# Peptides against a protein of PDB entry 3H8D: the designs that were tried, part 160

Target 1, 122 residues: chain A of PDB entry 3H8D
Amino acid sequence: DMKRQQRFFRIPFIRPADQYKDPQNKKKGWWYAHFDGPWIARQMELHPDKPPILLVAGKDDMEMCELNLEETGLTRKRGAEILPRQFEEIWERCGGIQYLQSAIESRQARPTYATAMLQNLL

## One batch from the design tools (peptide; made by RFdiffusion4, then SolubleMPNN)

Design b2_p24_1_s3 (from b2_p24_1, 10 letters changed)
Fold by OpenDDE base, seed 4:
Structure b2_p24_1_s3 (fold): chain B 122 residues (1-122), chain C 122 residues (1-122), chain A 24 residues (1-24)
Amino acid sequence: as target 1 above (122 residues)
Amino acid sequence: as target 1 above (122 residues)
Amino acid sequence: EPDYTIPDSELVENTKYLESLLAK
């Protein structure tokens, strides 16, 4: 449903090895999520010490957030919600378009707002 | 660094169970934070239906705000920032001095402006 | 930002879950 609310979130994470370091030495990663209505459509992880991880619904469900949006509490967590373009810009830089396209072509992707938008542009 | 800017904030919260209740039935709590420079040093939560929660950096990191000050957006939220004494008064009433002291003695507390000030007074 | 939030202490379990996903 294209009328479902699209909401985007970002939260930081610290590497386990850095948890006891001084704040300046804690290399921060970022967890990104795109929720298509109540369920996650895309997830993205920017790590300070390894390549980005891109995940799309259907293909990568086992590695993605399994909580619905309300269960995450993200809508009520200060600073967590971001604008669509803030997500998309990073998504694009990380090769997300190609990743999602491949997932669609392989029939691994679950239909979401993201798949619909991409199919609309192709 | 004692020269880091100390900033204090307070924002309201409601219980998850009250999220969908009428405004008159939403019992408000208060979330307090002390930022020592960019990072949180102390956090305090006044709940309408349970005892206050006191949290200090190092000891309680898992339960404290993980965002740096800029990431929280608190500095841009009207009415969020409070004066130091507005925080300290509540902190003291809730037993924060003893709480932080214990955290220092147990070597659980990360050194912050708060720990330094307390050690200065002891 | 919303007028109200959920305290970090009440989000611990959810945060831990998210962190566990990142740790995979």
Scores: peptide ipSAE 0.130, ipTM 0.577, DockQ to the pose 0.058
Fold by OpenDDE base, seed 5:
Structure b2_p24_1_s3 (fold): chain B 122 residues (1-122), chain C 122 residues (1-122), chain A 24 residues (1-24)
Amino acid sequence: as target 1 above (122 residues)
Amino acid sequence: as target 1 above (122 residues)
Amino acid sequence: EPDYTIPDSELVENTKYLESLLAK
């Protein structure tokens, strides 16, 4: 149902190789998630030293967060929630539109709010 | 550098189990943080129903706030910042001196203003 | 002004899970 609330989150992560370094030597990555209601629709990872990772429900389930929104605790983590545009702007820059479109066209994407919005736009 | 500003913060929190209860049914805890410059040095959590949690940089990084001071927004939250002694008094009561000392002696603690002060005192 | 935020210490398991996913 399109009545489901769309919520977006971002949290930093530190590379395993940097975990024991001084703070100034830790290069942060950023983990992004779009939840369509309780279930994740899109995931995105910005790494300090490799290309961004884009993931969409249905296609990339094995690589995406398996927890529902409540289970993640993201709604209860200070500073984790972001505005829709804060997600979308990065998503677009990383080629997310094309990625999701291809997933839809190849029938790999599970229907989500994200797929619906893209299909409405195109 | 010891020239870094030491800032302390306290905010209340609600237990996950109480999140959706009426206000009168929410038991508050208190979250404390010591920032040594932009990076957290110590974290302390007073829970309404379990022992206090003490955390020190280096040893407990996985359980501590990963955001730098600016990212937390704590400096912009009215009533969040507290005086150094307001933190230290609770820290001491909760056994923080011994906790940090042990972390230093076991070489688990990352050097911070807190470690320096303790080492100077002992 | 209570905060509904929970401390990071209570998110350790979830954080580890997320880190595991990121490591893949």
Scores: peptide ipSAE 0.068, ipTM 0.517, DockQ to the pose 0.060
Fold by OpenDDE base, seed 3:
Structure b2_p24_1_s3 (fold): chain B 122 residues (1-122), chain C 122 residues (1-122), chain A 24 residues (1-24)
Amino acid sequence: as target 1 above (122 residues)
Amino acid sequence: as target 1 above (122 residues)
Amino acid sequence: EPDYTIPDSELVENTKYLESLLAK
C-alpha cells in the first residue's frame, strides 16, 4: 500500500575484523535501509574498502534485514533516521535505479513503494 | 599452488535477532569454510530458516571471509577444524558443484584448489 | 561512538566468525 509510511535509516558499522583494533584502525561502513511500512524495501551498504552493496526486496531477501521495523529498534535509536533524499542520493550514486529496474524486469523484485515509484518515473 | 594445505572448518552461529533470546529460542546456523592455503576458497552457510548460502572465491569475495587463515584463529579453536569429506558432503548436497561450475564457466571464479579439482573431475 | 552492528550481507559471514571466536 502506497499509504504506508516510508522511513529511511542509516547506521555506521565496524567490520568484525576491526572490532578489537585501536580506534584509528576501525574503518567505518554505513548501513542504509528503506522501510516501506513494517518491512524493508531497499538496503544499501557502503564499505570502506569494497564496492557498495545494493539489495532490493524479493530479489535479495536472504541478505536483507529479516526484522520488521519495530523489531530493529531503529525508530528508537537516536540519529538513525534520515530523510528520504539522504537515502536516495546515495542510492542513485551507487546505481540503485538500474539495479532495481533490472530486478523488476527480471521479475525478481517484490512490489514495494520503491518499485512503484520507479515504474511511475519510467 | 596445489601443494597448499587444504583445511576445512565449521563453526556455529546464532542470528543477531536471536542473540538476546532465551537459549531455547536461539536457532543455530553453521558456517563452513574451505581454505586453500592462507585464503578462503569456498564458504558455505547453513541457516535454520533460509536456504543454504554458497560462496566461491572470485565470484563472492565481498561476502566471504576477508581474513587469512591465521587471522581467523580457526586453527586454534578447539573443534572448529573438520575433515575434507565433512565439508564436501554438505557442499554437494547444497548444489555446490553446480554453483562452482557455473562460476568457472562465467569466468567469475578465482582459480583455487576447488576449481582445479572440479575441472579435473569434469 | 561507532556502532558495531554488522550489515546482514556481511553478518552472514562475520557474525558467525565473531560469535565463534567469542564463544566460551
Scores: peptide ipSAE 0.033, ipTM 0.418, DockQ to the pose 0.076; fails the geometry check
Fold by OpenDDE base, seed 1:
Structure b2_p24_1_s3 (fold): chain B 122 residues (1-122), chain C 122 residues (1-122), chain A 24 residues (1-24)
Amino acid sequence: as target 1 above (122 residues)
Amino acid sequence: as target 1 above (122 residues)
Amino acid sequence: EPDYTIPDSELVENTKYLESLLAK
């Protein structure tokens, strides 16, 4: 259902090893999520010291947020919600288009708004 | 560095369970923050139906705002910033002095403007 | 930004969950 609301979020995280370090020594990563209705469609993680992690529904369910959108509280967290392009810009830079495409071709991707959009693009 | 700018903010919140209730059934709480430079020093939450929550840097990092001041957008939100005394008045009423003192004594508190001020007071 | 938020203290469990996922 392409009429489901598409919402995007970004929150910072710190590595477990940095938890008790001084703020200046806590290197922040960024966690991104695309929700297609109540369920996550794409997830992306930017780390300070390793390559980005890209995740898509169906293929990477075990590594993705298992909470529905409402359960996450993200819609009520100040500064968490971002615009679609704010997500897509980073997604594209990280090779997300190719990643999702490969997931579709291998029949690993669960159909989502993201898969539909890509299929319309190609 | 005691020369860092001290800024205080207050914003309302609603309980997760009240999110979809009619406005009349949404009981507001109040979220308070003290930023010592870019980083939070103290956080306080007034709830409509339970005791206040007091949080201090170092001890309560996991429960406190993880964004730096600029990332919060609080400085750009009309009506969010409050005067120091507006924070301190509530802090004192909620037992904040004793809470922070205990955190210092137990060596849980990260040094901040707040810890320095208290040590000057006592 | 939303006018009303959930306090960070009430998001601890969800945050910890997310952190656990990120740590994998």
Scores: peptide ipSAE 0.101, ipTM 0.567, DockQ to the pose 0.062

Design b2_p24_1_s4 (from b2_p24_1, 12 letters changed)
Fold by OpenDDE base, seed 4:
Structure b2_p24_1_s4 (fold): chain B 122 residues (1-122), chain C 122 residues (1-122), chain A 24 residues (1-24)
Amino acid sequence: as target 1 above (122 residues)
Amino acid sequence: as target 1 above (122 residues)
Amino acid sequence: EPDWTIPDSDLVENTEYLQSLLAR
């Protein structure tokens, strides 16, 4: 329910292989996370040269952050936290609604704020 | 309770007297608002040449935004929405905790998410 | 709106940080 705080984070990164290249050759990626209270509900990765990666709790646990929010230190990392819409806009653009919906239909999604909101929307 | 979404906004403003002055002579103020669901809970104004103005629901209704959140159009104004901490940091710095506490003690404050959070803190 | 222009040092730091957050 709405008792748990919904917090969103974004971190830019570069590929390890690009670490020692010229700045022009360092292609940025973006890591996104939605935390439903202390635990991650959704994760998303934008890459410069491959399709976005969408991940939802329950279905993709092995590929998602396993730390609770406090353990991540995200709340203490300046510039990491973003507004809900800053996450949702990208999520929607990348087909996140359909991805989460499929996860619910296939009984793969763990119940989260995200699943609840989608069920309210549909 | 936590069922109502807490949303925060910030917009700059220019004093009416400076409206027709050169850009260098237009001193910016900042208008802040905290909405507890559809209704404003706290408002704050930073001015370049006078003390901050702190306002809380119940006590300062006549000086606060009277529109509900949707009526304000703030959710549709790009760059207006800010993170909770971006509001709270300024609120705290300006003595907002003490201001709200006094409003509660004097029975002037309308119950809001802000009053509830303060009561949890103290 | 993401800031596409950050220092390389920050990008490297972020990359390392993210690796620490990933499930193992």
Scores: peptide ipSAE 0.309, ipTM 0.651, DockQ to the pose 0.413
Fold by OpenDDE base, seed 1:
Structure b2_p24_1_s4 (fold): chain B 122 residues (1-122), chain C 122 residues (1-122), chain A 24 residues (1-24)
Amino acid sequence: as target 1 above (122 residues)
Amino acid sequence: as target 1 above (122 residues)
Amino acid sequence: EPDWTIPDSDLVENTEYLQSLLAR
């Protein structure tokens, strides 16, 4: 159902190994999530020293957040919610369109708002 | 089409009479807009000294922004775009649900994402 | 890429929080 609310979130993090280092030595990562209604549709992680991680529902369920939106508490975390474009800009830059497209073509992607939008674009 | 992008914007405005007053005497209002794809679906105005103004597509076309989203330049104005909830919170507080519902019942509202969501809620 | 700062304490908290969210 395309009427489901699409919500996006971003959380910065540090690597466990950097937890006790000086601030200058704490390299920040970024966790992103797109929820299509109550369930995650896309997840993305930016790391300072390795390639971005792109995950899509269906294909990458084992590596993605398994909590529904309400269970995550993301909606109650100040500053966590971001605009769609703030997610999409990074998603596109990281090759997310191609990644999702491949997942669709391989029949690994679960139908979501994200898959629908991509198929409308192509 | 519920696949259209839903985008929300907020712009402060100063009353014309306050334009040349000291900053402390400039009472700020707020202009809100919900765009369902390229066209406005809802508009809302908060005023410091009068009731809020609620406007819905179809019924209030004469009083609403007549520019399409691209023409407004809102997407290029830093800080103008807001989260859906930032719009909806104020919309609800101002009685927007009832206003839109009445417009639907009177057959004045043009079908939009907003009308669809409301009818799903009720 | 996003460019915003948060306190170290918040970074640690966020890291722990994310660990609770992630399946892996």
Scores: peptide ipSAE 0.313, ipTM 0.672, DockQ to the pose 0.331
Fold by OpenDDE base, seed 3:
Structure b2_p24_1_s4 (fold): chain B 122 residues (1-122), chain C 122 residues (1-122), chain A 24 residues (1-24)
Amino acid sequence: as target 1 above (122 residues)
Amino acid sequence: as target 1 above (122 residues)
Amino acid sequence: EPDWTIPDSDLVENTEYLQSLLAR
């Protein structure tokens, strides 16, 4: 639906075990989210020492943010919002296209802007 | 059309008369553009010493960028792309809603994502 | 790859914030 705004966010984090270590021993991770209107469509996590985590609505709801966009406060968190390409570039590098495609083919993906765009691309 | 990506850009400019002046005497303006897919939908110019210029597709085509997005090179210009809200915030402050509304009412505005969104808002 | 520099205190805060967002 053209009515729904697509918004993307990125938040850096550190592992709980690294909280009290010296800076050189604090490995940064990155949390990413794509919201299709008020609800999350895709989520992604980059970790310093393990493979990326890719999540898509419908298939991975239990592992994704369940708050609507306003409830998250992301729009009010300075520096959190990013450009679509900043999300998509990382998404693609992590195999996101194939992951979402498989979710669509298995009928696990909830229809979102992301699923629609992928179907247009293929 | 949900197929068309909405992208926004901002570029600083210096007045021709100030090009060869010392930095302290170079007043910066800002050029803004909203592309609805490959073609520009809205353009805006902030000047240091005169009122903002607002332009909408259909009405102001002769004063707007006539290159398609790829031809502009904006997508390859580092730091040029901005978030939708970064455009809309300035657009609203400059009276853009009223300007576009008037263009729609006079049937001068070419239908774009911008016109559709405004019609949804009102 | 993002290489944004952020203070340690903010990183901790972000971590706690994310935990709150994803808590079940």
Scores: peptide ipSAE 0.306, ipTM 0.666, DockQ to the pose 0.367
Fold by OpenDDE base, seed 2:
Structure b2_p24_1_s4 (fold): chain B 122 residues (1-122), chain C 122 residues (1-122), chain A 24 residues (1-24)
Amino acid sequence: as target 1 above (122 residues)
Amino acid sequence: as target 1 above (122 residues)
Amino acid sequence: EPDWTIPDSDLVENTEYLQSLLAR
């Protein structure tokens, strides 16, 4: 639904094992989230030493943030919010379109803004 | 209309008189734009040595960007696009709500996403 | 891939923060 606000966030992180290492040995990862209104629609994780993780609502609920947007505090975390394209660019590069499409076709994806947009794209 | 994409941009500028001065003597201004779909809805200019300039579609068309969004090239200028809140925060600080409201009441403002949102706010 | 810089201390904080957000 076009009425719901679409908001995107990005948080860099390091592996727990790297927490106390020298900076040069701390490989940075990136956590991404797309919220369709109050609830997460897509989640994406870029890791320095393994393939990206793509997650979509309905299919991957157990692996995704279960807090609503307000509960996350993401909107109050300076620098966390990003533009839609900043999310989508990475999503696309990581095969997100195919992943979401497959989730839709398998009837695993919960309808979200993301699914709706994909339906328009394809 | 919620169907139209709302996009916001910010571009720094320097005064013509400062163009060839040392960097330390170049006072920077900021140009802001809100595009409601292809057309500008609001424009804002922060100057280092004079009050902010607020402009709204319908009322201030002659002083605002006349190019559609694609024509501006803003979408292709790295770092130009900003988050809605980055625009709105400055807009509000500069009295934009009052300015737009006055334009609506005087029937000078063209209906845009901005006017619609204001109507919901007030 | 994004290349913005952030202090190590903030990275650690972010890591802990994310762990609190994730269901897994």
Scores: peptide ipSAE 0.316, ipTM 0.654, DockQ to the pose 0.380

Design b2_p24_2_s1 (from b2_p24_2, 7 letters changed)
Fold by OpenDDE base, seed 2:
Structure b2_p24_2_s1 (fold): chain B 122 residues (1-122), chain C 122 residues (1-122), chain A 24 residues (1-24)
Amino acid sequence: as target 1 above (122 residues)
Amino acid sequence: as target 1 above (122 residues)
Amino acid sequence: SFVPGVELPGEDEEGETEVGAPFR
């Protein structure tokens, strides 16, 4: 099995409620994605006014990006791609390890690079 | 075995012969490194006036960086760290796959993440 | 849902660290 390429992305977003506000009053959130080959494995959203949202493939498919990596155009957006550690650092701080572990234990997580890595750590 | 972190770096260099030339006449080369955990696995040098230099751990240890990753200070140099694909693209263009394969076949390559990945591709 | 990025974060300018000799 050719090891799928792991790619990570980050893009800023503006909340719908702030879309029509003055630029100064627009609080930027951050959208993070981990792609295990063509498909998303983990997604994370940082908000200025609510707790982080953590999402894992299998458990949270309906709330995650449904587009494959090429369809997103993320690979063609300058500055969108980030280093693995830039994703993992935020994921860890947000409790992502425990979240993914719980999803594995409940048999809700789809097997991905992320689940395999966690199983090797624990 | 906790999978070692794979980290990639690129830094420009000026040739010794160009060090004392006017900035306009200094041809920049590029030094690339792949670290498999704390130790270098692959090194590559792009020169403006000679063929690329490809180096792999085990075979070319005497010509490669002997410092561990933390000793190099590369992790503390802003803009030095690059994405895996930014290394691999140049490595592939320079014939790195064939070079590493030959080193594996001759039993000169030390086992690394790079050798393991190549063995999964062939 | 996929949230389209509004503003691409600027690429951290590749720091022109002119390093003299490669680590050898």
Scores: peptide ipSAE 0.045, ipTM 0.607, DockQ to the pose 0.397; fails the geometry check
Fold by OpenDDE base, seed 1:
Structure b2_p24_2_s1 (fold): chain B 122 residues (1-122), chain C 122 residues (1-122), chain A 24 residues (1-24)
Amino acid sequence: as target 1 above (122 residues)
Amino acid sequence: as target 1 above (122 residues)
Amino acid sequence: SFVPGVELPGEDEEGETEVGAPFR
């Protein structure tokens, strides 16, 4: 639906294993989310020491944010919301296009704004 | 079309009458634009000394940006692109909802993402 | 799953170019 707001967010996270380490030993990752209306469409996690994690709705639901956008409180977090390109540029660099395409081809992807955009691109 | 990217921009401007004044006598205005895909859907101008100017596609085409988004170079201007809410909050404060509604009711508004959103709201 | 976020500084609008006049 063209009326669904596309919103993008980024927040830093500390790895679970680093939660109890000294501050100097806590490596920040970056958690990205694309919300297509109230529900997450894509998620991405950047890590300083491992490959990016790419997640798409339908395929990766169990690993993705289960909260609706309002429940996340992201819209109320200063600096959390980012421009679409701030997400997409990283998504593209991380192979997100190919990942989402593969999820569509395997019939694992739930239809989202992202799937529609990819279908327009390809 | 749900595939059209909604992009928002803000740039400062100096009033034409102030162009040749001393820097201290140049009052900045703020020019805002909402692009629904390649074409402008809404434009807004903030002035320090007069009421905001609100413009909507179809009704105000002659007073609005005539360039497509790429022609504007806005996407290449650092700091020009803003979040949707950075536009919408000002738009709402300036009476933009009522202005657009009136343009729809008078059949002057061109259908855009903005008109669709308003029709969803009302 | 969702991860707890930390508050970040607001994105400063850096390098905004002053324009003499808006488009049209």
Scores: peptide ipSAE 0.049, ipTM 0.608, DockQ to the pose 0.417; fails the geometry check
Fold by OpenDDE base, seed 3:
Structure b2_p24_2_s1 (fold): chain B 122 residues (1-122), chain C 122 residues (1-122), chain A 24 residues (1-24)
Amino acid sequence: as target 1 above (122 residues)
Amino acid sequence: as target 1 above (122 residues)
Amino acid sequence: SFVPGVELPGEDEEGETEVGAPFR
């Protein structure tokens, strides 16, 4: 249902191996999520030392956040919510369009707002 | 078309009468806009000394921003773009739901994303 | 998995942009 609220979030993460290092030696990654209503539609992770991780609902459920939006507490975390474009810009740069398209073509992607938007572009 | 990007903006304004006053004596208002693709769907103004102004496309075209989104320069103004909820929370508090509903019932409202969302709630 | 976020440094309130006239 196109009527569901689309919400986007970004939070930093530090690698477990860097948790006890001096702040200057802590390499930060970034975790991003797109929620289509209560459920995650897309997730991505930017790492300082490895390629981006891209994940889409249906295909990557086992690797994605299993919590609904309310359970994550992201809506209550100051500065976590981002604009749609702030997510999409990074998603595009990481090859997210091609990744989601391939998941649709292989019938691995669950229908979401993201799949519907892509099908309208193409 | 539900596929159009919904974008929301907020900018402060100072009353013309306060422009030359000391910063401490400048009462700030807030101008808000909802764009459904290139065209404005809703506008509201918060004033320090008068009731909120609520405006909806079709009904209030003569009082609303006449510029398309690109012409406004809002997308290029740092800090102007806001989250959907930041607009909707103020819209709700100002009685925007009832205002838009009445405009729909009187057949004064132009169909927009906003009118479609309201019709799904009710 | 949900990655626990590090406390974001408080975004300093971006300085008040020059008050543009509202588009009327």
Scores: peptide ipSAE 0.048, ipTM 0.607, DockQ to the pose 0.292; fails the geometry check
Fold by OpenDDE base, seed 5:
Structure b2_p24_2_s1 (fold): chain B 122 residues (1-122), chain C 122 residues (1-122), chain A 24 residues (1-24)
Amino acid sequence: as target 1 above (122 residues)
Amino acid sequence: as target 1 above (122 residues)
Amino acid sequence: SFVPGVELPGEDEEGETEVGAPFR
């Protein structure tokens, strides 16, 4: 839906287990989000020591950001917003296309901009 | 059209008359572009000493970037690509909504993502 | 869930190089 703004964000995070460690012992992860209007459509988590986590709306709602975009404060966080391609590049590298495709095929994915775009490609 | 990627760019420029001046005498302008897929949809020029220049596809083709996106090299220029909102904020402040609306109403505007979005708002 | 994070360093939004004349 062209009426919904597609916005992408990335923030670094420290694992809970590392929060109280010395700075040098804090491994950064990266949290990525695609918001289709106010609601998250895709989420991705890059970790230093485990496989990427890929999440899509409808399928993975319980594991995804439960806040709407405004509630997150991401739009107000300096450096958090990224270009679409900065998200998509990582998404693609992490197998996100196949992941979303599988979620569509299994009827687990909620319709989003992401699902529509993928369906236009296939 | 959801199949076309919307990309936005900003680059500083020096006026031709200032090119050979000392650095302190070179006033920066800012060139902004919105590409709807490979082709420019909107262009905006901020100048230090004159009103903004607003340009829309169809109406202002002769004054706009004649190159497709790939030909510009903008996608390869570090720091050139900007977020949609970084373009739109300036566009709005410069009266771009009214400018594009007028171009649509006069049937001068070529259909683009920008025209479609504006038509969805009105 | 939402993961709180730190701010990222600002990117150089002005671009590294000035152009003489814009694409026009």
Scores: peptide ipSAE 0.043, ipTM 0.609, DockQ to the pose 0.445

